# Peptides against a protein of PDB entry 3PUK, part 217

Target 1, 227 residues: chain A of PDB entry 3PUK
Amino acid sequence: ERGLKSVVWRKIKTAVFDDCRKEGEWKIMLLDEFTTKLLSSCCKMTDLLEEGITVIENIYKNREPVRQMKALYFISPTPKSVDCFLRDFGSKSEKKYKAAYIYFTDFCPDSLFNKIKASCSKSIRRCKEINISFIPQESQVYTLDVPDAFYYCYSPDPSNASRKEVVMEAMAEQIVTVCATLDENPGVRYKSKPLDNASKLAQLVEKKLEDYYKIDEKGLIKGKTQS

## One batch from the design tools (peptide; made by RFdiffusion4, then SolubleMPNN)

Design b2_p27_7_s2 (from b2_p27_7, 14 letters changed)
Fold by OpenDDE base, seed 2:
Structure b2_p27_7_s2 (fold): chain B 227 residues (1-227), chain A 27 residues (1-27)
Amino acid sequence: as target 1 above (227 residues)
Amino acid sequence: KEKEEEEKAKKELEKFEKKIEEYNKLK
């Protein structure tokens, strides 16, 4: 098994499937474009079956109601995905599913959370954010996809400052996960930007890397790897 | 009921497996 794929799967299994596991209960899983690619990169269908998933559906598509089944939403915290979720449980239409477990791949803005709470709070059994907004391609190649990261990182609105920090923290955590998977402590390189966001992110990554390797069971502190 | 849901899951997973395979071929 490729190390990165295994790490990603382990993260999803622990953060999502184990979190909402109920003995004898099957769920319908709703995916968006990103999470479809993510799962495709790190698991097999048999793995999902073992986790109690009976049906996988695309959240963006029209779907028939299955009112007796609970739904597991594993989606990005984007307006598009959230709007699709809201259509499934909103007041304007009957609920498509019995209840929802929702897991966001990254930080969800308060505006979206508030929108969900206002419309669907009674239908939600679980709502969590996880840090898994990257897709492993090859052993050393990955793509980060952090929804709204650009917006918060470059927002001129000072009210978004706290959200910017949360987003950067999540990104840093994901980068560290990749590094841990590769068993590398890379030197961090970035382009200078006017808002110095890259520098802040780099510092967060470095700090988290240090923490990770200090706590490593092997007790080994690795130096920076040249790239 | 559980058995029926399991069978349904297997069918859906097979479909998804094909999609995964296709995706992996594009890499």
Scores: peptide ipSAE 0.023, ipTM 0.494, DockQ to the pose 0.023
Fold by OpenDDE base, seed 1:
Structure b2_p27_7_s2 (fold): chain B 227 residues (1-227), chain A 27 residues (1-27)
Amino acid sequence: as target 1 above (227 residues)
Amino acid sequence: KEKEEEEKAKKELEKFEKKIEEYNKLK
């Protein structure tokens, strides 16, 4: 299937499941709210079984230890999710699983990374950041994972102006992530209105896309894809 | 052991599928 969902699944399969695959080994997978929604949008449970996942657990819930099994954490780089992980492997408590593989859906802030490294580095077999911070809805439609985006972008309260800019920056970053995932450099068209949210967002996206494709992982300048 | 793990996986998947279905119904 040629849709965004298939692209997202392929990315997850390659970046996460193939990266930690061991023949004959089953893992427990820990998900947070975002990654639960993400996987639900792009795969079936049978797909996860094929990838060697025996149990799927919510990271936020209290869980019984399964010390003989390794755990795959596919989580967002948030304080909440990281804190739950640290409870599973932190020095203050006995580890719940044999070892951990951690895959973050986005860049993990240094503060969180350092906290993980300081407390449970010996339990971590893999820690990787992948770039997938959106949920595919349709073949060309996606939902951004930006908390309170609607509220801040459309709030009539001028006191939210600073927060609005931060939210728009985060949205722009996620749109670039989508483009990178799809290997597409879209043309951005908009009417220039300084106070228009759509115009501002478009400008941010355009700037970030230019920066991304100028300094891509392959050092290649990618041309704009035909719209 | 492998069969037991597979069976557990199936049960967990069923639970997850139900949760997904419930989530999708709430949307």
Scores: peptide ipSAE 0.030, ipTM 0.550, DockQ to the pose 0.021
Fold by OpenDDE base, seed 5:
Structure b2_p27_7_s2 (fold): chain B 227 residues (1-227), chain A 27 residues (1-27)
Amino acid sequence: as target 1 above (227 residues)
Amino acid sequence: KEKEEEEKAKKELEKFEKKIEEYNKLK
């Protein structure tokens, strides 16, 4: 495997599968819309079997309880996915699995985290954020997970201006996450258009990259590189 | 057993992916 896909898989393997691995133990893995696409883009089903996953389930579906097995939730930090998790563990009578390992693809808001903690903390063995909010397509090509990004970025309605800004910030943050994952500080390139969306996004990315690489994980200052 | 588990997981994933694709077409 080469390029961004291999980097993403390596990160998931280390941050998720190695973290909860137990010899001889099989787990059920629960995926949402984003993580289904993510895993399908960077691994094979045989790879998941090697990591101790026996069955993959859709978190949005009603599922039969498997009380003797632990569940690995690899999900996005969204209200929808969190609510589905809470249905699995929210009550003693409704507990579908033996225990849960939760790995979020990105930062989980405190409101969602507190909701989980208040409802089913005793059932959770792990709860971590792994900072992988993008889908690799090709080498150095990825898709962002920002709902309705296209609509808000290109909306002619002035009432959407505030939402457009929020979406741009989210996109910029995800791009920085990609750069952090690849350990690169690329120069920003864009094509100017009448709406100037590309320019605005570029400015946000540059600002966030500067902030991130002022003090990186190794305490090093990195210069911009050509991509 | 491993082959059966692999096939089951694969089928579930494929079903989920198809549903996503269908949803995206409706938007």
Scores: peptide ipSAE 0.028, ipTM 0.570, DockQ to the pose 0.021
Fold by OpenDDE base, seed 4:
Structure b2_p27_7_s2 (fold): chain B 227 residues (1-227), chain A 27 residues (1-27)
Amino acid sequence: as target 1 above (227 residues)
Amino acid sequence: KEKEEEEKAKKELEKFEKKIEEYNKLK
């Protein structure tokens, strides 16, 4: 079975589709590169139809206005995706859609959020962060969305040390997001590499997991599981 | 109206699905 895929879909259904659902209303959904891959990994197109999505568009592409329909933006909190959104709603007279519901896959920096608010606040009906920064591959397999992670983590060049740390931090955050999504506190296992990056990452993950589960939303401290 | 929108949605989704499949093949 595809357990992780089902969990991710359930999360998206609850956090995104159920959140903005209106009876009899169809929406256009805008996806970026990450969310396209994410949805493709955990749902069928028929599932999206059932959720009231009539059209799916790539946010990066030029699109014709459909001013009578509301748009559901399911996108990553990146400057590129945000800029595309801003182009859609930056002018009242030239807005592409009737209104927008925005769901970010992760924490949206205040700078980006403020930029959106300043330009398009009247067009936005909802703006949420849903914390899904991974792509499920199989039942318990996932891919992290950390660009150039392989290059920086395995680069022997000392000049990349600072960037490597940033990448490690991003990976650790995403792993914690997976754990939160699955409601699991895994035991961290790794195989050491010559550069010992696996050990560093493991330490970061363990620290972040500890912090996360120390104050659980349910007020419960969860023990480590073998995952 | 609902039926028309449903049919439209189906067609659009099928089109997008094909694009997604093509993308997945490249990766």
Scores: peptide ipSAE 0.038, ipTM 0.583, DockQ to the pose 0.022

Design b2_p27_7_s3 (from b2_p27_7, 12 letters changed)
Fold by OpenDDE base, seed 5:
Structure b2_p27_7_s3 (fold): chain B 227 residues (1-227), chain A 27 residues (1-27)
Amino acid sequence: as target 1 above (227 residues)
Amino acid sequence: DEKEEEKKAEEELKKFEEKIKKYNELK
């Protein structure tokens, strides 16, 4: 098969577009920075048209209301993206769209979820998590969406130690979403360098993989596979 | 149709909440 890009597209098509598709209905799709890059890496505009998307809009931009159309939000679970969504539906008199379908690229923090539930629950028709927090580059190569990851992971400044841990945690989480997308539980391999970053990251990934497969969508515990 | 969609939405939100709860317990 055509590698990681085709797998990612198939996942999005099944989990997002097929889930909210209605015959003869067009939707406006709202994207953030990450999901814009993600979709651009694995599909064309013609593919989105075939899935019932008439227009793609940037969630961060001011947009004119289209109150007769439903909106598909495919966004990352970040405060910035969630705040933009809340602005679209926060006022009963100023709703931008008829209703919202929300698909997060990763687990949504409880604080953000509660904020959405408290203010916009009546406008939401779907709210799901799609475990895709990476950008496919090649057949088996992907880019993580972790700002300044390289800087903090390799910083010699001890004052950045706490931030380094946060960044490594985020990286590990995204690697697990790749594994989830591929439906694999790989053995973790790494090369040691002067810094123990690879070892620490490997440990975090292994821990998170165990946790994920304990509570996977199928309720199945899978053994380790070769990656 | 709209009432049915609202009911489905509520069910989906509940499922989502349960999933988040499980995730947070493991974290």
Scores: peptide ipSAE 0.028, ipTM 0.486, DockQ to the pose 0.660; fails the geometry check
Fold by OpenDDE base, seed 1:
Structure b2_p27_7_s3 (fold): chain B 227 residues (1-227), chain A 27 residues (1-27)
Amino acid sequence: as target 1 above (227 residues)
Amino acid sequence: DEKEEEKKAEEELKKFEEKIKKYNELK
């Protein structure tokens, strides 16, 4: 299928599952709230089985050790998810799995990364950042993982102005990740509304897109697409 | 060690498949 869901699945398959695949090896996969929603939106349980996942567990829940199996952590780079990972591998006595493969859905802050390195580096076989911070709803529609975005963007309270800027920056960043995932440089279209939120967001997206494609992996500037 | 790991993985897979089956039956 040609929809956004299939593109996202293909990205995850290539960036996560293929990267840690070992023939004949099964893994336990640990998911957080975001990645649970993400995978649910773009794949079926049977697809995960085909990728060598035997069990899916919620990282936030208390889990019994399965010390003979390696674990695949597909999680967001949040303090909560990282803390749960650290509980799984932070000490020899607390080690729940044989080893860990970690794939973050976005850039992991240095503070979190340093905590991981300091506590359980020997247990980690892979630690990579991928760039998928959105949920595909349909072929051309997605939702952003930006907490309280609507509240802050449309808040009439002037005290929220600074927070509004932060939220818009985060939204723009995630939109760019969608474009990168789709390998597109779209023309941005918007409808003006009160508070000029749409215009401001569009400007942020355009600027970030320009920066991204200017310094892309190939060192090439991509033209606008008809998306 | 590897053989034991595989055996455990197969057992867990079976459990997972059973869970999926039950889930689908409850739909």
Scores: peptide ipSAE 0.011, ipTM 0.306, DockQ to the pose 0.019
Fold by OpenDDE base, seed 2:
Structure b2_p27_7_s3 (fold): chain B 227 residues (1-227), chain A 27 residues (1-27)
Amino acid sequence: as target 1 above (227 residues)
Amino acid sequence: DEKEEEKKAEEELKKFEEKIKKYNELK
């Protein structure tokens, strides 16, 4: 079995495809750079067809309107992806599809949500966060999608301190999404390094895990598990 | 069917908004 890949696929299937699936209905699916990689890592095109996806489109590309079809947006909650969505539904004249189902891979900032709500709310049939912002590589291996993470985390330049913090926050968030996907609340272990990045990251993960479980669907903090 | 879908959408958006609010309060 594909291990982590299977878990991720199962999560996406349940949280996204099963959630918006209608018998006999086909949707156009819009992906961004991250979700393209994500789906490519854990499913095949045939799997998507079975889930009622007829066509996959890149959200960043110009696309022709298909007004009779509903669109499934599986995207990251980034300004770029959201802006592309807004271009598809921002005005009556710009409406490219019949309606939108939006599934964010992570927490959508209120600023982005407000933009969507203000301009596109009537076109939205679903809007959920599924909390998957990592790429499964192997059964027990995942890769974080944080641009320039290595450079900023290990940069000796003090001018990069602010960016380093942002990167570490993003990394911590993605680790939490892995834990959430695996239904784990791990006790975080780390070894200190000269730059103490591991310690800082661990603290961020612990904090974010706590926050996540405080506001999760169950409203309960799970006991710590070994990982 | 369309009206029901709209109602469900509104409920989901409300839940999403509440989640955002809680998240911001925890920061």
Scores: peptide ipSAE 0.028, ipTM 0.512, DockQ to the pose 0.673; fails the geometry check
Fold by OpenDDE base, seed 3:
Structure b2_p27_7_s3 (fold): chain B 227 residues (1-227), chain A 27 residues (1-27)
Amino acid sequence: as target 1 above (227 residues)
Amino acid sequence: DEKEEEKKAEEELKKFEEKIKKYNELK
């Protein structure tokens, strides 16, 4: 069983592909490093074809224009990915594609969002944020996309303490996004180590889960579940 | 570690691209 992978795929299908689907229309899909890993973990090529994707391209690579086709950007809200998008549409004379549908895997900072709007608003048919910042591994297993997490969490150097805290915060945020995606509010369990990293992370997760599930978007209180 | 992960992601994307290209050529 691929329970978590199936849930993630269903989320992407609903939030991204169904949102921009047009009958008989094929699109080029642009991926970055994270979304490449994400899609590779939860779908097959045949699935993407069924969703009207004819070509997959790496957003970081230089690509030839396909001006007659619309492009679906499924990317992280990072300066690097946004800059690559802007290269595709920032100039009126050098548009790579007919139009763009943009789906961010997480909250896009206002600075980046405003930069996009100012440069290529006329080319954008859709811009949406979805909440998927994790990689499903197994039916109930996922990995977090936090750069240098291992290094900072296990570094014996006291100078890395501040960065370790930032990493822990980012990990906690991503765990909460998993819970939100699965519509679950699990109890937090951990095994303490000499460095007490698991305890610190658990505390952050618990706090963030409490805040998130206190009141949902509709003002409803969500109960704690077992995961 | 990060470079290795990036390389793996690029390789996976390349595999997808190749499969799609092959599919389109068969149409």
Scores: peptide ipSAE 0.006, ipTM 0.321, DockQ to the pose 0.016

Design b2_p27_7_s4 (from b2_p27_7, 9 letters changed)
Fold by OpenDDE base, seed 3:
Structure b2_p27_7_s4 (fold): chain B 227 residues (1-227), chain A 27 residues (1-27)
Amino acid sequence: as target 1 above (227 residues)
Amino acid sequence: EEEKEEEEALKELEKFEEKLKKYNELK
């Protein structure tokens, strides 16, 4: 097993599947674009079956109701994914499933969270945020999920400078989430290029890592590790 | 590029769905 993939799977198993597990109960799991890639990268269908998942469905597709089964939503906190969820449970008369367990891959904005609460609070048995916004590739390799990152980082157009900064910030944030998942505080290394993108990203990562590992949730200082 | 990534993700999900459907039919 590849080390990073195993760690990611273990985190998902603990944070999602173990959290909503009920003996003898099967669930339908709803995935979006990101979580499809994520699960595909770190588990097999047999693993999902062992966790009590009987059917996997794409949240973006129109689906037939299975009103006798509970649904596990493992999705990104995006307007698109949330809107699809709301279509499943927003109407009392047209609920797709018996109840919902929702697990977001990252922080859900208050606006989206409030929209969910206002529309279908009675149908929700669990709503939790987990910090996992990256795709494991190899034992020590991961891919960030930042839309248009390549385009903006390598764009020669000065008009894209502001968006490039936003992209760099998002990338840095996701790298920190990887470190948190692995419980590692690595030294940042980069190769400088003419555009100096790597240097800027490294500075952002270092700053965010310092902030994150200065004091953990229990008030403990974490030391720097080698990664 | 984003459209291509979305297409690839959808294809992967479809493969999962097909495998799972086949598994359930065999039970």
Scores: peptide ipSAE 0.015, ipTM 0.360, DockQ to the pose 0.016
Fold by OpenDDE base, seed 1:
Structure b2_p27_7_s4 (fold): chain B 227 residues (1-227), chain A 27 residues (1-27)
Amino acid sequence: as target 1 above (227 residues)
Amino acid sequence: EEEKEEEEALKELEKFEEKLKKYNELK
């Protein structure tokens, strides 16, 4: 199928599962709230079994050690998810799994990355960042993982102006990750509203798209697609 | 051993599917 869901699944399969795959090896997969929603939107449990996942666990929950199995962490780069990971591998006595493969859904801040390196670098076999910070709803519709986006963007309170800008920046970044995932450079269209949020967001997206495609992996400037 | 792991995987997947179903119903 050519829908957004299939594209997202294909990207996850290639970037995550194929990257850590070992023949005959089963892994425990740890998910957070975002990645649980993400996988539920684009795959079935049978698909995960085919990728060598035996058990799926919520990273936020208390879990019993399974020291003979390696763990695949597919998580967001948040303090909460990272702290849960650190509890799993932060000490020899607390080591829950044989080793870890970590895949972040977005750029991991240096502060979080440094915490990981300092505490459990020896337990990590892979640590990669992928650009999937959105939830596909249907073939051409997605939702963004930006907390309180609607509240801050549409708040009449002027005290929220700084936070509104931060939220819009985060939204723009996530939209760019969608475009990168789809390998598209779209023409941005918007409808103006009283708060001009759509216009501001569109400008941010356009700027970020330009920057992204100027520095693409192949060093090629991609033209705008007719999406 | 592989068959046992697969069976355990299936059981956990079923649990996960049930959780996801419940989650989606609560949305």
Scores: peptide ipSAE 0.013, ipTM 0.332, DockQ to the pose 0.021; fails the geometry check
Fold by OpenDDE base, seed 2:
Structure b2_p27_7_s4 (fold): chain B 227 residues (1-227), chain A 27 residues (1-27)
Amino acid sequence: as target 1 above (227 residues)
Amino acid sequence: EEEKEEEEALKELEKFEEKLKKYNELK
């Protein structure tokens, strides 16, 4: 079995495809760079066809309107991806599809959410965050999608301190999404290094885990598990 | 059917907004 890949696929299937599935209805799916990698890591095209996806399109590319079909946006809550969505639905004249189902891989910032709400709300049939911002590599291995993470985390240049913090926050958020996907609230353990990145990251993860479970669907903090 | 879908969408957006608000307050 695929282990983590299977778990991720199951999560996406339940949270995204099953949520918007209608009998006999096909959708166009819009992906960004991250979700392309994500889906490629845990499913096949045949799997997507079974879920009612007829065509996959890159959200960053110019696309011809298909006004009779609904669109499923499975995208990261980034300015770039959201801007592309806004171009598809920002005005009546620009409406490329019949309606939109939006599933974000993580929490959408207020600024982006407000832009969507202000300009495209009438076109949206679903809008959810599914909290998956990592790439499964194998049964128990995942890769974080944080640009230049290695460079900033290990840079000795003090000028990178602010960026390092941002990167670590992003990494911590993605680790939390892994835990959420696996339905785990792990006790975080780390070894200190000269740059103390592991300690800082662990603290961020612990904080974010606590915050996540305070506002989860169950409204309950789960007990710590071993991981 | 479209009206029902719109109503459901609005409910989901409201839930999303509430969750987002809570998330931001915890940051």
Scores: peptide ipSAE 0.024, ipTM 0.390, DockQ to the pose 0.724; fails the geometry check
Fold by OpenDDE base, seed 5:
Structure b2_p27_7_s4 (fold): chain B 227 residues (1-227), chain A 27 residues (1-27)
Amino acid sequence: as target 1 above (227 residues)
Amino acid sequence: EEEKEEEEALKELEKFEEKLKKYNELK
């Protein structure tokens, strides 16, 4: 098929748009910084219109209430994006929209999930995870959404060691979501350089891949494939 | 219709919680 962009779009279409689609119904879609970039990389505005999206709004901006319309939140599971969602529905008298459909690009931490459950559960019609935490660039090339990843991974300052580990963990997790999207369990390959970053990242990816396929949606354990 | 949507939402949230629990146990 047409490469990674088409695969990502197909995944979003089936997992998000087809899941909440109602005939003749239009929704407002709320995006954050990451999902804006993601959608822009794999679709056009005309494609979104065909899926029943009338308007796209930035979740970080102040917005006027449209209480008669339902909202589709396609957002990353971050404190910032979740807090913006909570502001839209936190007050019964000041709900921005009629109801919410929430689709996270990755696993939502328990702390954030509990906040949503405690304050906005009655307003939520759907809440799902869509394992897409990467931006497709080329047929098999993607960009990770990890702030300052390059800086911390290559920092010579030992004081950044703990932050480096966190960043590498986040990178590994996003790589696994790519594999999940492609339904592949690849063998990990890396080039050795003076720094052991590639080796450490490879080990993290392998570990996370094993964990993912142990509990995949189909309950299947897949063997390693060539990537 | 709204009541049905609420019931479905609760089911989806339960599934979501189960998935998160499994993920966190492996992490």
Scores: peptide ipSAE 0.024, ipTM 0.358, DockQ to the pose 0.626; fails the geometry check

